# Ledger of designs, part 65: peptides against a protein of PDB entry 5K2M

Target 1, 273 residues: chain A of PDB entry 5K2M
Amino acid sequence: MRIGITYTVLRREEMAIKERAGEFGEVVMLHEDDLLFPGNYDLDVVIIRNVSHFKALYTARLFESEGIPTVNSSRLIFEAGDKLFATLRLAGKVPVPEWKAALSEGGALRVPDSLGYPLVSKPVFGSWGRLLAKVNDRDSLEAVLEHRKWMKNPLYGIHYFQEFVEKPGRDIRSYVIGGEFVGAIYRYSNHWITNTARGGKAEPCSDPEVEELSVKAWEAFGEGALAIDIFESEKGLLVNEVNPNMEFKNAARVTGADMAGKLVEYAVEVAKT

## One batch from the design tools (peptide; aimed at target 1 L10)

Design b2_p29_3_s4 (made by RFdiffusion4, then SolubleMPNN; from b2_p29_3, 16 letters changed)
Fold by OpenDDE base, seed 2:
Structure b2_p29_3_s4 (fold): chain B 273 residues (1-273), chain A 29 residues (1-29)
Amino acid sequence: as target 1 above (273 residues)
Amino acid sequence: DEFLEKVLEIIREFEEKNRHLVFEPGPAL
């Protein structure tokens, strides 16, 4: 078994994956600077850990073009890593926050007619709560739309909105790998954007409803390793988004779950199929 | 700014490993 690991930065997650992968086979670390295609790589599977969503997507697709399976697959990275495409998958299987998409400013200006205020404006791509805006009124909506016109990436012209969900000062991050629930944490924050990347406390979440919902959310995609963001709302649990390029250092520390080992075990299973 | 601290942590981790790359802090696209 020869296991590739692609990476941009060797974080705690990539170190843990490398260490655990060494127990299952030969490990080939592949920095972004080492990646040239076509490359005729002698690998049974590649674990994709590139920081950029687009670099991860293209890297996965390039290995797949050489007949090498990836964790996650380019399909999963594409569908789960885009917030709108992820919502389209999730909405058919699990409760999600109410959402609207618009492809023009004129369309976006009508979103409040359906969802009301406050709204959450999201880019369809990006991590760590970047460019999330709580839109409380018309003036704020116009400002967000105006700023998006001047953004260089055309994907910022895809307008994705959710209802604003009032949360109990926390959200839930769960992890499902190969259809197995691995663990969950509460992420505490005094800000409406809950993100452990922004200094929030993490505590273990042991809730059977979270476990069941997390597995159902994973089943909407049917493959790979996903981090799942769940909101506690007055309507019950809502699946906000999924992440095919999960950070898990805090969750592994807090839960004691071998998330890196589970990811490697799944990659070894994928290599055998 | 904890986001800035995390970006700075990623930049530091990147700089430690990639001493030869001029990291322009751009939007991580």
Scores: peptide ipSAE 0.008, ipTM 0.424, DockQ to the pose 0.032
OpenDDE base, seeds 1, 3, 4, 5: peptide ipSAE 0.006, 0.007, 0.007, 0.015; ipTM 0.366, 0.433, 0.402, 0.434; seeds 3, 5 fail the geometry check

Design b2_p29_4_s3 (made by RFdiffusion4, then SolubleMPNN; its pose is not in this set)
Fold by OpenDDE base, seed 5:
Structure b2_p29_4_s3 (fold): chain B 273 residues (1-273), chain A 29 residues (1-29)
Amino acid sequence: as target 1 above (273 residues)
Amino acid sequence: SALEALEEALRRARELEERRRRRLEELAE
């Protein structure tokens, strides 16, 4: 078996994936600079580890066009990597924060009529809490909308809002690969945006309800490897978002789970289908 | 302090867990 791994930066995750993949077959590391299409790639499966959501999406689709399956698939990357599209999948299966989408400034200004204040403004794409805004009032909403008008990417004209969820100074990140729950962590932060990339502490999470909810959230998409962000709220557990380009260094360290091994095992399974 | 903030987060989390447990008990009822 020949396993490709596409990457932008060789991180700890990519090194771990490479090491584990070597136990199953020949590993071909493919930096973004190595990728030209159409190409003649002799690979049974490709693990997608490009940092950019869009580069990951297009890379996956390009390999699929050559008849090579990818983990994750371009479909999954597309649906899970967009916050709005992910919400559409999740909302039918699991509890999610209340949300609204608007396609104009005029529509966006009416969002508080349904959700009230405070709100969270999110771009439909992006990672690490970039361009998240807590919107406490009308003036703040107008300011966010004004700033969006001057952003170059047309996707910033898609206005996605959630209710502000009062979290207990932490959130949950779980991992589901091929429908199997692999592990979960608590991420602690003094900021309303919890992210371990911003220096938050991670601790193991052992909760059967989190496990069940995580699997159900994965089933909304039905394939691949997902990190799932869950909020603890007064309403109970809420699935906030999923990530098809998961970072797992901290989770693997804290839980002891072989995230890289599970990902490779799933990729091998995909290659055999 | 960072420790105090963590302790407060743990306290709040436990309170939410207890509320969640009570809701599940009420539904089983």
Scores: peptide ipSAE 0.288, ipTM 0.812, DockQ to the pose 0.000
OpenDDE base, seeds 1, 2, 3, 4: peptide ipSAE 0.275, 0.279, 0.233, 0.283; ipTM 0.810, 0.802, 0.784, 0.814

Design b2_p29_5 (made by RFdiffusion4)
Pose (drawn by RFdiffusion4):
Structure b2_p29_5 (pose): chain A 273 residues (1-273), chain P 29 residues (1-29)
Amino acid sequence: as target 1 above (273 residues)
Amino acid sequence: AGAEQLDRLVEEGIPELAEMAREAVEEHQ
């Protein structure tokens, strides 16, 4: 059993994964410098841990082209990692915040007629709560659209919006791996953006409703290891997003759950075809 | 060389990903 781990830097998550994988077989640490294709790699499975979402997608696809299964797969990395594609997959399967998508500035200006104010603008490929905007009126919408327009990346032209959900000073992050619920936390902040990457704080979450909803959200994709974001609202729990390159150091510390071990156990199972 | 190859592939892929997203919005609507 040879288990590959692709990484950019060795965060605590990558170190814990390397350790757990060592109990099952030879670990082959693959920095981005070690990635060259086409190439001969002798691996039964690769755990994708690249910090760049896009580098993780392409390395997963490249290893798949060498007949080497990846966790997560290139398909899941793409579908689950893009807010729009993921929302299309979650819709009708679990409750989600109301959302709209527009392809231009003019189309985006009509979004408030459907969603109302306040509304949330976010990039389709983003993480760590970056470039999220709470838009309270037309002037703010025009400001966000004007800035998006002048940004180089054509992906900023795909305008994705959600109604603003009044959360109770926190949100929920849960983890489902291979269909098994493995844990959840609250992420608190005095700011409406609660990511731990922006200073949000982790506490244990033992709400049984989140366990069931988290499994249903995972079932919309039917594979892999997903970190799932959930909002509490006046209309019950809403699934906001799913994440295919999960961070969990604060979550594992707070809940005591072995998220790195469970990811590895799942990877060994996929390594057996 | 591996990192440079990967960087190039990522940058070449951005317009395609934007197009795929555009098509997904059109189909949805």

Design b2_p29_5_s1 (made by RFdiffusion4, then SolubleMPNN; from b2_p29_5, 12 letters changed)
Fold by OpenDDE base, seed 5:
Structure b2_p29_5_s1 (fold): chain B 273 residues (1-273), chain A 29 residues (1-29)
Amino acid sequence: as target 1 above (273 residues)
Amino acid sequence: SGREQLDKLVEESIEELAERAKEAIKAAE
């Protein structure tokens, strides 16, 4: 078994994945600078750990073009890594926050007619709550839209909105790999954007309802390794988003779950299919 | 590799800073 691992930065997660992969076979670490295609790579599977969503997506697709399966697949990275595309998958299987998408400023200005205020503006790509805006009124909406006009990336012209969900000072992050629930944590923050990467406290989450919902959310995509962000709302549990390039160092520490091992085991399974 | 070693050092430094920041926040509460 020859296992490739693509990466941008050798994080704690990548080190753990490398260590676990060594138990199953030969490990080939592949920094982004090492990747040229076509490359005639001799690998049975590649674990994709590129930091950039787009670099991860293209890397996965390039290996697949050479007949090498990837974890995650380019399909999964594409669908799960875009907030709107992920919502489209999730909405058919699990409860999600109310959402609207608009393709013009004129369309975006009508979003409050259905969602009301406050609402949340999100870019369809990005991580760690970047460019999230709580929009409390018309003036704020106009300001967000005005700023988007001056952003260079055309994807900022895709206007994605959610209802503002009142959370109990925390959210839930769960992990599902190959359809198996691996673990979940509470992430605490006094800010409306809850993220452990921004200094939030993490605690274990043991809730059968979270486990069931997490598996259902994974089934909306049907493959791979996903981190799942869940809100506790007055309406019950809502699946907010998923991440196909999951960070798990805090979750592994807090829960004691061998997330790196589970990821490698799944990659080995994929290699054998 | 030298690159992997550098990346590891950077990651360790970031983690240390993050933990110190968390501790400081807890102490201020």
Scores: peptide ipSAE 0.033, ipTM 0.546, DockQ to the pose 0.021
OpenDDE base, seeds 1, 2, 3, 4: peptide ipSAE 0.021, 0.029, 0.029, 0.006; ipTM 0.434, 0.560, 0.543, 0.383; seed 4 fails the geometry check

Design b2_p29_5_s2 (made by RFdiffusion4, then SolubleMPNN; from b2_p29_5, 9 letters changed)
Fold by OpenDDE base, seed 3:
Structure b2_p29_5_s2 (fold): chain B 273 residues (1-273), chain A 29 residues (1-29)
Amino acid sequence: as target 1 above (273 residues)
Amino acid sequence: MGREQLDKLVEESIPELAERAKEAVREAE
């Protein structure tokens, strides 16, 4: 078994994946600077750990073109890494926050007629809460739309909105790998954008409802390794988004779950199919 | 990861990645 690991930065996650992969076979670390295609890669599977969504997507597709399976697949990265495409999958299986999509400014200006205020404006791509805006009124909506017109990437012209969900000063992040629930954490934040990257406290989450909902959310995609972001709302649990490029350092530390081992085990299974 | 790659990550305006990249550089030295 020869296991490739593509990466941009050697994080604690990539170190843990490397260590666990070494128990199953030969490990080949592939920095982004080492990747040229077409290539002659002698690998049974590649674990995709590129930081950029688009770099991860294209790296996965390039290895697949050489007949090498990837974890995650380019299909999963494409569908789960776009917030709108992920919502389309999730909405058919699990409760999600109320949402609207508009393809023009004139369409976007009518979104409050359906969802009311406050709204959350999200870009369809990007991570770490970049360009998330709480839109409290018409003036704020017009300002967000005006700024989007001057952004160079045409994907900023895809207007995705959610209802603003009041959260109890935390959210839930769960992890599902190959359809198995691996663990979950509470992420505490004093800001409406909950991200542990911004210095939030993490605590273990042991809730059977979270476990069941997380597995159902994974089943909307039907493959791979996903981090799942869940809100505790007055309406119950809502699946907000999924991440095919999961960070798990804090979750592994807090829960004691072998997330790196589970990811490698799944990659070895994928290599054998 | 060389200093030039770290500078690119800083330019991507992801402070956590910049810190992780600094950690990775320190661990590789």
Scores: peptide ipSAE 0.016, ipTM 0.478, DockQ to the pose 0.026
OpenDDE base, seeds 1, 2, 4, 5: peptide ipSAE 0.006, 0.006, 0.008, 0.015; ipTM 0.380, 0.402, 0.380, 0.456; seed 4 fails the geometry check

Design b2_p29_5_s3 (made by RFdiffusion4, then SolubleMPNN; from b2_p29_5, 12 letters changed)
Fold by OpenDDE base, seed 3:
Parts: sequence; structure tokens; C-alpha cells
Structure b2_p29_5_s3 (fold): chain B 273 residues (1-273), chain A 29 residues (1-29)
Amino acid sequence: as target 1 above (273 residues)
Amino acid sequence: MGREQLDALVEASIPELAKRAEEAVRKAE
């Protein structure tokens, strides 16, 4: 077994994945600067750990074009890494926050007629809560739309909105790999954007409803390794988004779950199919 | 730049700076 690991930054996650992969075979670390295509890669599977969504997507597709399977697949990265495409999958299987999409400024200005205020503006791509805006009124909506018109990437012209969900000062992040629930954490924050990368504390989440909902959310995609973001609302649990390029160091530390081992085990099974 | 500085940049979720820090660490190993 020869296991490739593509990466942008050697994080705690990539170090743990490398260590666990060494128990199953030869490990080939592939920094972004080492990747040229077409190449002559002698690998049975590649674990994709590139930080950029687009770099991860293209890296996966390039290896697949050479007959090498990837974890995650380019299909999963594409479907789950876009917030709107992920919502389209999730909405058919699990409870999600109310949402609207608009393809023009004139369409976006009518979103409050359906969702009301406050609402949340999201880009369809990006991580760590970048360009999230809580929109409380018409003036704030107009300002967000005006700024989007001057952004160079055409994907900023795709307007995705959610209802604002009141949260109990925390959210839930769960992990599902190959259809198996691996663990979950609470992420505490005094800010409406809960993220441990912004100084939030993490605690273990042991809730059978979270486990069941997380597996159902994974089944909307039907493959790979996903982190799942869940809100506790007055309406019950809501699946907010998924991440096909998960960070798990805080979850692994807090829960004691072997996230890296489970990811490698899944990659080895993918290599055998 | 040491491993501690790399870890701090990763924790701050500044990938562009973390990449540069990693390259510096890798060249020093």
C-alpha cells in the first residue's frame, strides 16, 4: 500500500494522518510545490489536505485522471465545499436553516420579503467565516450587495442567504467518515460566528440526536469524510453546513477520538475498491 | 522560525503566513 498525502501546511492533522498512514504502508508526503501534472505517481490512494477549496478540488481531479482514487473525491469536494450546492443536498434529507439564493442584485433585494430580518449573507465558497455578514436592515443589505459588485471573482455574484439562527452561545461540530460517526464537540463563543479558530473553547458533545442527524447529513452525499456544523435552535437541530476539508485537532484532543486513524482506514478501504 | 511560531499561525487560521512558516521550518530541518 502506497498512500499519498497532499498538503499546503503541515498542521497537527497532517502530522497525525502521516503517522497513522505509516502503519498501513509507505507514506508519500506531497507538498503543493511538488505537484506537477501529468505525473507518474505510483500511489494506491491520495488523502487530500490542501487548505484551498479550489486547490483541493483540482488536485483530487488530477489524481483521479491518472486512475488514483482520492479522499475526498473531487465530486464530494465540489458538492460539499460549495455552501449552496451543499444546502441543495442537505435540504432533501435533514432540517436546515431557511435559505434563499438570488442570481442578481434585484433578486437579492427581494430576499427579505421571504426570510425577513435579521438574515445572514454568505459567499458560496470560503472558510473560517470569511465574508459572513449579519444583515439587520435594508441599508445593510444594499451595502453588502454594493461591495459584492466590485469583487473580482464572479462567484461573489451568487447571492446566498440564510435566516439568522439564535444560538445558545455555542454550535456543534460533528465528524462522519465513511458513514461512521466518529465524534462531536460543542464550540463556545460570545460572537454569533462560533469558530474555535477565533478563540472559542471546545467541549465533548455526547448526544444521540446529534449522532443520528450527522449520519443522515453524511448520507445526503454518500461518501468520504465530512465535518458537519449543527445549530441548536428553537426549531430543534439544524444542519448549517458541511466541510469536505475538515480540521479536527480540537475535536480529537477534546473527545480522544482517533480522527486521523479513521480517515486513513477509510482511505485504505477506498484503495481496495 | 520555530515550530511554536508555525503552530501559532495555524491556530490563528492565517494560511498564507503559516505556509511561509512551514517552508522556513522545512528548510531548517
Scores: peptide ipSAE 0.023, ipTM 0.626, DockQ to the pose 0.022
OpenDDE base, seeds 1, 2, 4, 5: peptide ipSAE 0.019, 0.016, 0.007, 0.018; ipTM 0.565, 0.528, 0.468, 0.531

Design b2_p29_5_s4 (made by RFdiffusion4, then SolubleMPNN; from b2_p29_5, 10 letters changed)
Fold by OpenDDE base, seed 5:
Structure b2_p29_5_s4 (fold): chain B 273 residues (1-273), chain A 29 residues (1-29)
Amino acid sequence: as target 1 above (273 residues)
Amino acid sequence: MGREQLDKLVEESIPELAKRAREAIEAAE
């Protein structure tokens, strides 16, 4: 078996994936600078670890066009990596924060009539809470919308909003690979944006409700490896978002779960189907 | 440089800065 691994940066996660993949066959590391298409890639499967959502999406689709399966698939990256498209999948299967989407400034200005204040403005793409805004009032909403007009990427004109969820100074990040729950962590922060990449502490989460909800959230997509972000709210557990290009070094360290091994095992399974 | 900054550089298609950021992150891990 020949296992490709595409990457932008050789992170701790990519090193762990490489090491575990070596137990199953020959490993071919493919930096973004090495990728040209159409190509002649002799690979049974490719694990996609490109940092950019769009680079990951296009890389996956390009390998698939050559008959090489990817983990994750371009379909999963597309649907899970866009916050709005992910919400559309999740909302039919699991509890999610209340949300609205608008396609114009005039539409966006009416969002508070439905969600009230405070609300959260999100771009449909991006990681680590980038360009998240807590919008407390009309003046703040107008300011966010004004700034969006001057952003170069047309996707910033897609206005996605959620209700503001009061959290107990933490959120949950779970991991589901091939439909199997692998583990979960609490991420602690005094800021309303909880993320370990922003200096949040991580602790193990052992909650059967989190496990069940995480599997159901994965089933909304039905394939691949996902990190799942869950809020503890007064209304119960809410699935906030999913990530098809998961970081797991903190979760693996804290839980002791072999996330890299589980990802490789799943990729080997995909290669055999 | 943090992963957030690298991701921004990659998303903004700034190849030279992204390259330097990759090298710096790989050396620091």
Scores: peptide ipSAE 0.019, ipTM 0.510, DockQ to the pose 0.029
OpenDDE base, seeds 1, 2, 3, 4: peptide ipSAE 0.017, 0.018, 0.018, 0.017; ipTM 0.506, 0.582, 0.568, 0.481; seed 1 fails the geometry check

Design b2_p29_6 (made by RFdiffusion4)
Pose (drawn by RFdiffusion4):
Structure b2_p29_6 (pose): chain A 273 residues (1-273), chain P 29 residues (1-29)
Amino acid sequence: as target 1 above (273 residues)
Amino acid sequence: SERFEEDLELTEEEKEAIAEEVIEEDFEH
């Protein structure tokens, strides 16, 4: 059993994964510098841990081209990692915040007629709560669209919006691996953006409703290891987002759950084909 | 590998800064 781990830097998550994988077989640490294709790699499975979402997608696809299964797969990394593609997959399967998508500035200006104010603008590929905007009126919408327009990345031209959900000073992050619920936390902040990457704080979450909803959200994709974001609202729990390159250091510390171990156990199972 | 050993010499702070920089590059490029 040879288990590959692709990484950019060795965060706590990568170190814990390396340790757990060592109990099952030889660990082959693959920095981005070690990635060259086409190439001969002798691996039964690769755990994708690249910090760049895009580099993780392409390395997963490249290893798949060498006949080497990846966790997560290139398909899941793409579908789950893109807010719009992921919302299309979650829709009708679990409750989600109301959302709209537009392909131009003009189309985006009509979004408030459907969603109302306040609304949330976010990039389709983003993480860590970056470039999220709470838009309270037309002037703010025009400001966000004008800035998006001048940004180089054509992906900023895909305009994705959600109604603003009044959350109770926190949101929920849960973890489902291979269909098994493995834990959840609250992420508190005085700011409406609650990511731990922007200073949000983790506390344990033992709400039984989140466990069931988290499994249903995972079932919309039917594979892999997913970190799932959930909002509490006046109309019950809403699934906001799914994440295919999960961070969990604060979550594992707070809940005591072995998220790195469970990811590895799942990887060994996919390594057995 | 040499790269792996060099990475092990990084502090947690240096690693967090590099990780953040990688995320920002996704947004800027």

Design b2_p29_6_s2 (made by RFdiffusion4, then SolubleMPNN; from b2_p29_6, 15 letters changed)
Fold by OpenDDE base, seed 4:
Structure b2_p29_6_s2 (fold): chain B 273 residues (1-273), chain A 29 residues (1-29)
Amino acid sequence: as target 1 above (273 residues)
Amino acid sequence: SATHEADLKLSEEEIEKKAREVVEKEFLE
């Protein structure tokens, strides 16, 4: 078994994955600078750990073009890594925050007619709560839309909005790998954007409802390794988003779950399929 | 790679910062 691991930066997660992968076979670390296609890669599976969503997506697709399966697959990265596409998958399977998408400023200005205020404006791509905006009123909406016009990436012209969900000072991040619930944590923050990468604290989450919902959310995609962000709302649990390029350092530390091991085990299973 | 060798000298916090900067750069471009 030859396991590739693509990466941008050697984080704790990548180190853990490398270590666990070594127990199953030969490990080939592939920094982004090492990737050139078409290539002659002798690998049974590649674990995709590129930091960039887009680089992860293209890396996965490029390996797949060489007949090498990836974890996650390019399909999963594409579907899950885009907040709107992920919502489209999730909405048919699990409760999600109310959402609207608009393809023009004129359309976006009508979003409050349906969802009201406050809204959350999200780019369809990105991590760590970047470019999230709480839109409390018309003036704020106009400001966000104006700023988006000056952003270079055309994806900023895809206007994705959610209802603002009041959270109890925390959210839940769960992990499902190959359809198996691996663990979950509470992420605490005094800010409406909850992320441990922004200084939030993490605690173990042991809730059967979270486990069940997490598995159902994963089933909306049907493959791979996903981190799932869940809100505790007055309406119950809501699946906010999923991440096919998950960080798990804090979750592994807090829960004691061998998330790296589970990821590698799944990759080995994929290689054998 | 040269980048890999450089990263081996970074602290965990610096590595995490570098990872965030990669994504942040994409948002700025």
Scores: peptide ipSAE 0.362, ipTM 0.853, DockQ to the pose 0.657
OpenDDE base, seeds 1, 2, 3, 5: peptide ipSAE 0.362, 0.360, 0.354, 0.367; ipTM 0.861, 0.858, 0.856, 0.859; seeds 1, 2, 3, 5 fail the geometry check

Design b2_p29_6_s3 (made by RFdiffusion4, then SolubleMPNN; from b2_p29_6, 14 letters changed)
Fold by OpenDDE base, seed 5:
Structure b2_p29_6_s3 (fold): chain B 273 residues (1-273), chain A 29 residues (1-29)
Amino acid sequence: as target 1 above (273 residues)
Amino acid sequence: SAKHEEDLKLSEEEIEKLAKEVVEKEFLE
């Protein structure tokens, strides 16, 4: 078994994956600078750990074009890594926050007619709660839209909005790999954005409802390794988003779950399929 | 690879900084 690991930065997660992969076979670390296509890669499977969503997507697709399966697959990265596309998958299987998408400023200005205020404006790509805006009124909506006009990336013209969900000072991040629930954590924050990458505290989450919902959310995609962000709301649990390029160092530390091992085991399974 | 050997020498702080820079570039490009 020859296992490739593509990466941008050698984080704790990549080190853990490398270490565990070594127990199953030969490990080939592939920094982005090492990748040229088409190539003659002698690999049975590639674990995709590129930080960039787009680089991860293209890397996965390029390996697949050479007949090498990837974890995650390019399909999964494409669908799960885009907030709007992920919402489209999730909405068919699990409760999600109310959402609206608009393809123009004029359309975006009508979003409050359906969702009211406050809103959350999100880019369809990116991580760590970047460019999230809580939109409380018309003036703030106009401001967000005006600022987006000056942003160069055409994807900022895709206007994705959610209802603002009041949370109990925390959210939940769960992990499902190959359809198996691996673990979950609470992420605490005094800010409405509860991402641990912004200084939030993590604690173990042991809730059967979270486990069930997490598996259902994974089933909306039907493959791979996903981190799942869940909100506790007055309406019950809501699946906010999923991440196909999951960080798990905090969750692994807090829960003691072997997330790296589970990921490698799944990759080995994929290689044998 | 040579790059991997170089990466092994980075501190956790440097790694976090580099990861952050990559994410920021996604928004700036």
Scores: peptide ipSAE 0.354, ipTM 0.876, DockQ to the pose 0.919
OpenDDE base, seeds 1, 2, 3, 4: peptide ipSAE 0.342, 0.347, 0.341, 0.353; ipTM 0.869, 0.872, 0.872, 0.877

Design b2_p29_6_s4 (made by RFdiffusion4, then SolubleMPNN; from b2_p29_6, 13 letters changed)
Fold by OpenDDE base, seed 3:
Structure b2_p29_6_s4 (fold): chain B 273 residues (1-273), chain A 29 residues (1-29)
Amino acid sequence: as target 1 above (273 residues)
Amino acid sequence: SATDEEALKLSEEEIEKLAEEVVLEEFEN
C-alpha cells in the first residue's frame, strides 16, 4: 500500500495523518510545489490536505484522471466545499437554517420578504467566517450588495443568505468518516461567528441526537470525511455547513478520538475498492 | 518545498498563520 498525502502546510493534522498512514504502508508526502501533471505517480490512494479549497479540488481531480482515488474525492470537495451546493444536498435530508439564493442585486433585495431580518450573508466559497455579514436591515443589505459589485471574483455575485440563528454561545462540530461518527465537540465563542482557528474553548459533545443528525448529514453526500457544523436553535438542531477539508486537532485533543487513524483507515478502504 | 525538518522548526502559530495566508489568497482570486 502506497499512500500519498498532499499538503500546503504541515499542520498537526498532516503530521498525525502521516504518522498513522505509516502503520498501513509506505507514505509519500507531496507538497504543492512537488505536484506536476500529468505525472507518473505510483500511489494506491491520495489523502488531500491542501489548504485551498480550489487547489484541493483540482489536485483531487488530477489524481483521479490518472486512475488514483482520493480522499476526499473531487466530487465531494466540489459539492461540500460550496456552501450553496452543500445546502442543496443537506436540505433534502436534515434540518438546515432557512436560506435563500439570488443571482442578482434585484433578487437579493427581495430575500427579506421571505426570510425577514436579521439575515446572514455568506460567500459560497471560503472558510473561517470570512466575508460573513449579519444584515439587520435594508440599509445594511444595500451596503453588502454594493460592496459585492466591486469584488473581482464572479462567485461573489452569487448571493447566499441564511436566517440568523441565535446560538447558546456555542456551536457543535462533529466528524463523520466513511459513514462512521467519530466524535463531536462544543465550540464556545462570545461572537456570533464561531472561528475555531482563534483558540476558542472546546468541550466534548456526547449527544445521541448530534450523532444521528451528523450521520444523516454525511449520507446527503454519501462518501468521504466531513466535519459538520451544527447549531443548537429554538427549532432544534440545524446543520449549518460541512467541511471536506476538516481541521480536527482541537477535536482530537478534546475527545481523544483517533480522527487521523480513521481517515487513514478510510483511505485504505478506498484504495481497495 | 520546505523540508520536513524545516517544517518541524515552525511554531504552531507560524503554521496557522501560513495556512490563514493561503485562505486569504483564495478570496482574492
Scores: peptide ipSAE 0.232, ipTM 0.743, DockQ to the pose 0.649
OpenDDE base, seeds 1, 2, 4, 5: peptide ipSAE 0.223, 0.230, 0.234, 0.244; ipTM 0.735, 0.709, 0.713, 0.743; seeds 4, 5 fail the geometry check

Design b2_p29_7 (made by RFdiffusion4)
Pose (drawn by RFdiffusion4):
Structure b2_p29_7 (pose): chain A 273 residues (1-273), chain P 29 residues (1-29)
Amino acid sequence: as target 1 above (273 residues)
Amino acid sequence: SEEEENEAIAEEVIEEEFEEVHPDYFDVL
């Protein structure tokens, strides 16, 4: 059993994964510098841990081209990692915040007629709560769209919006791996953006409703290891987002759950074809 | 510390990807 781990830097998560994988077989640490294709790699499975979402997608696809299964797969990394594609997959399967998508500035200006104010603008490929905007009126919408327009990345031209959900000073992050619920936390903040990457704080979450909803959200994709974001609202729990390159250091510390171990166990199972 | 340095690099990578263009992004469809 040879288990590959692709990484950019060795965060706590990568170190814990390396350790758990060592109990099952030879660990082959693959920095981005070690990635060259086409190439001969002798691996039964690769755990994708690249910090760049895009680099993780491409390395997963490249290893798949060498006949080497990846966790997560290139398909899941793409579908789950893109807010719009993921929302299309979650829709009708679990409750989600109301959302709209537009392909131009003019189309985006009509979004408030459907969603109302306040509304949330976010990039389709983003993480860590970056470039999220709470838009309270037309002037703010025009400001966000003008700035998006002048940004170089054509992906900023895909305009994705959600109604603003009044959360109770926190949101929920949960973890489902291979269909098994492995834990959840609350992420508190005095700011409406609650990511731990922006200073949000983790506390244990033992709400049985989140466990069931989290499995249903995972079932919309039917594979892999997913970190799932959930909002509490006046209309019950809403699934906001899914994440295919999960961070969990604060979550594992707070809940005591072995998220690195469960990811590895799942990877060994996929390594057996 | 080494951990703080790794976190700073990770953050830098996240920030950098927001400025990059990825023409092959949809080639997975």

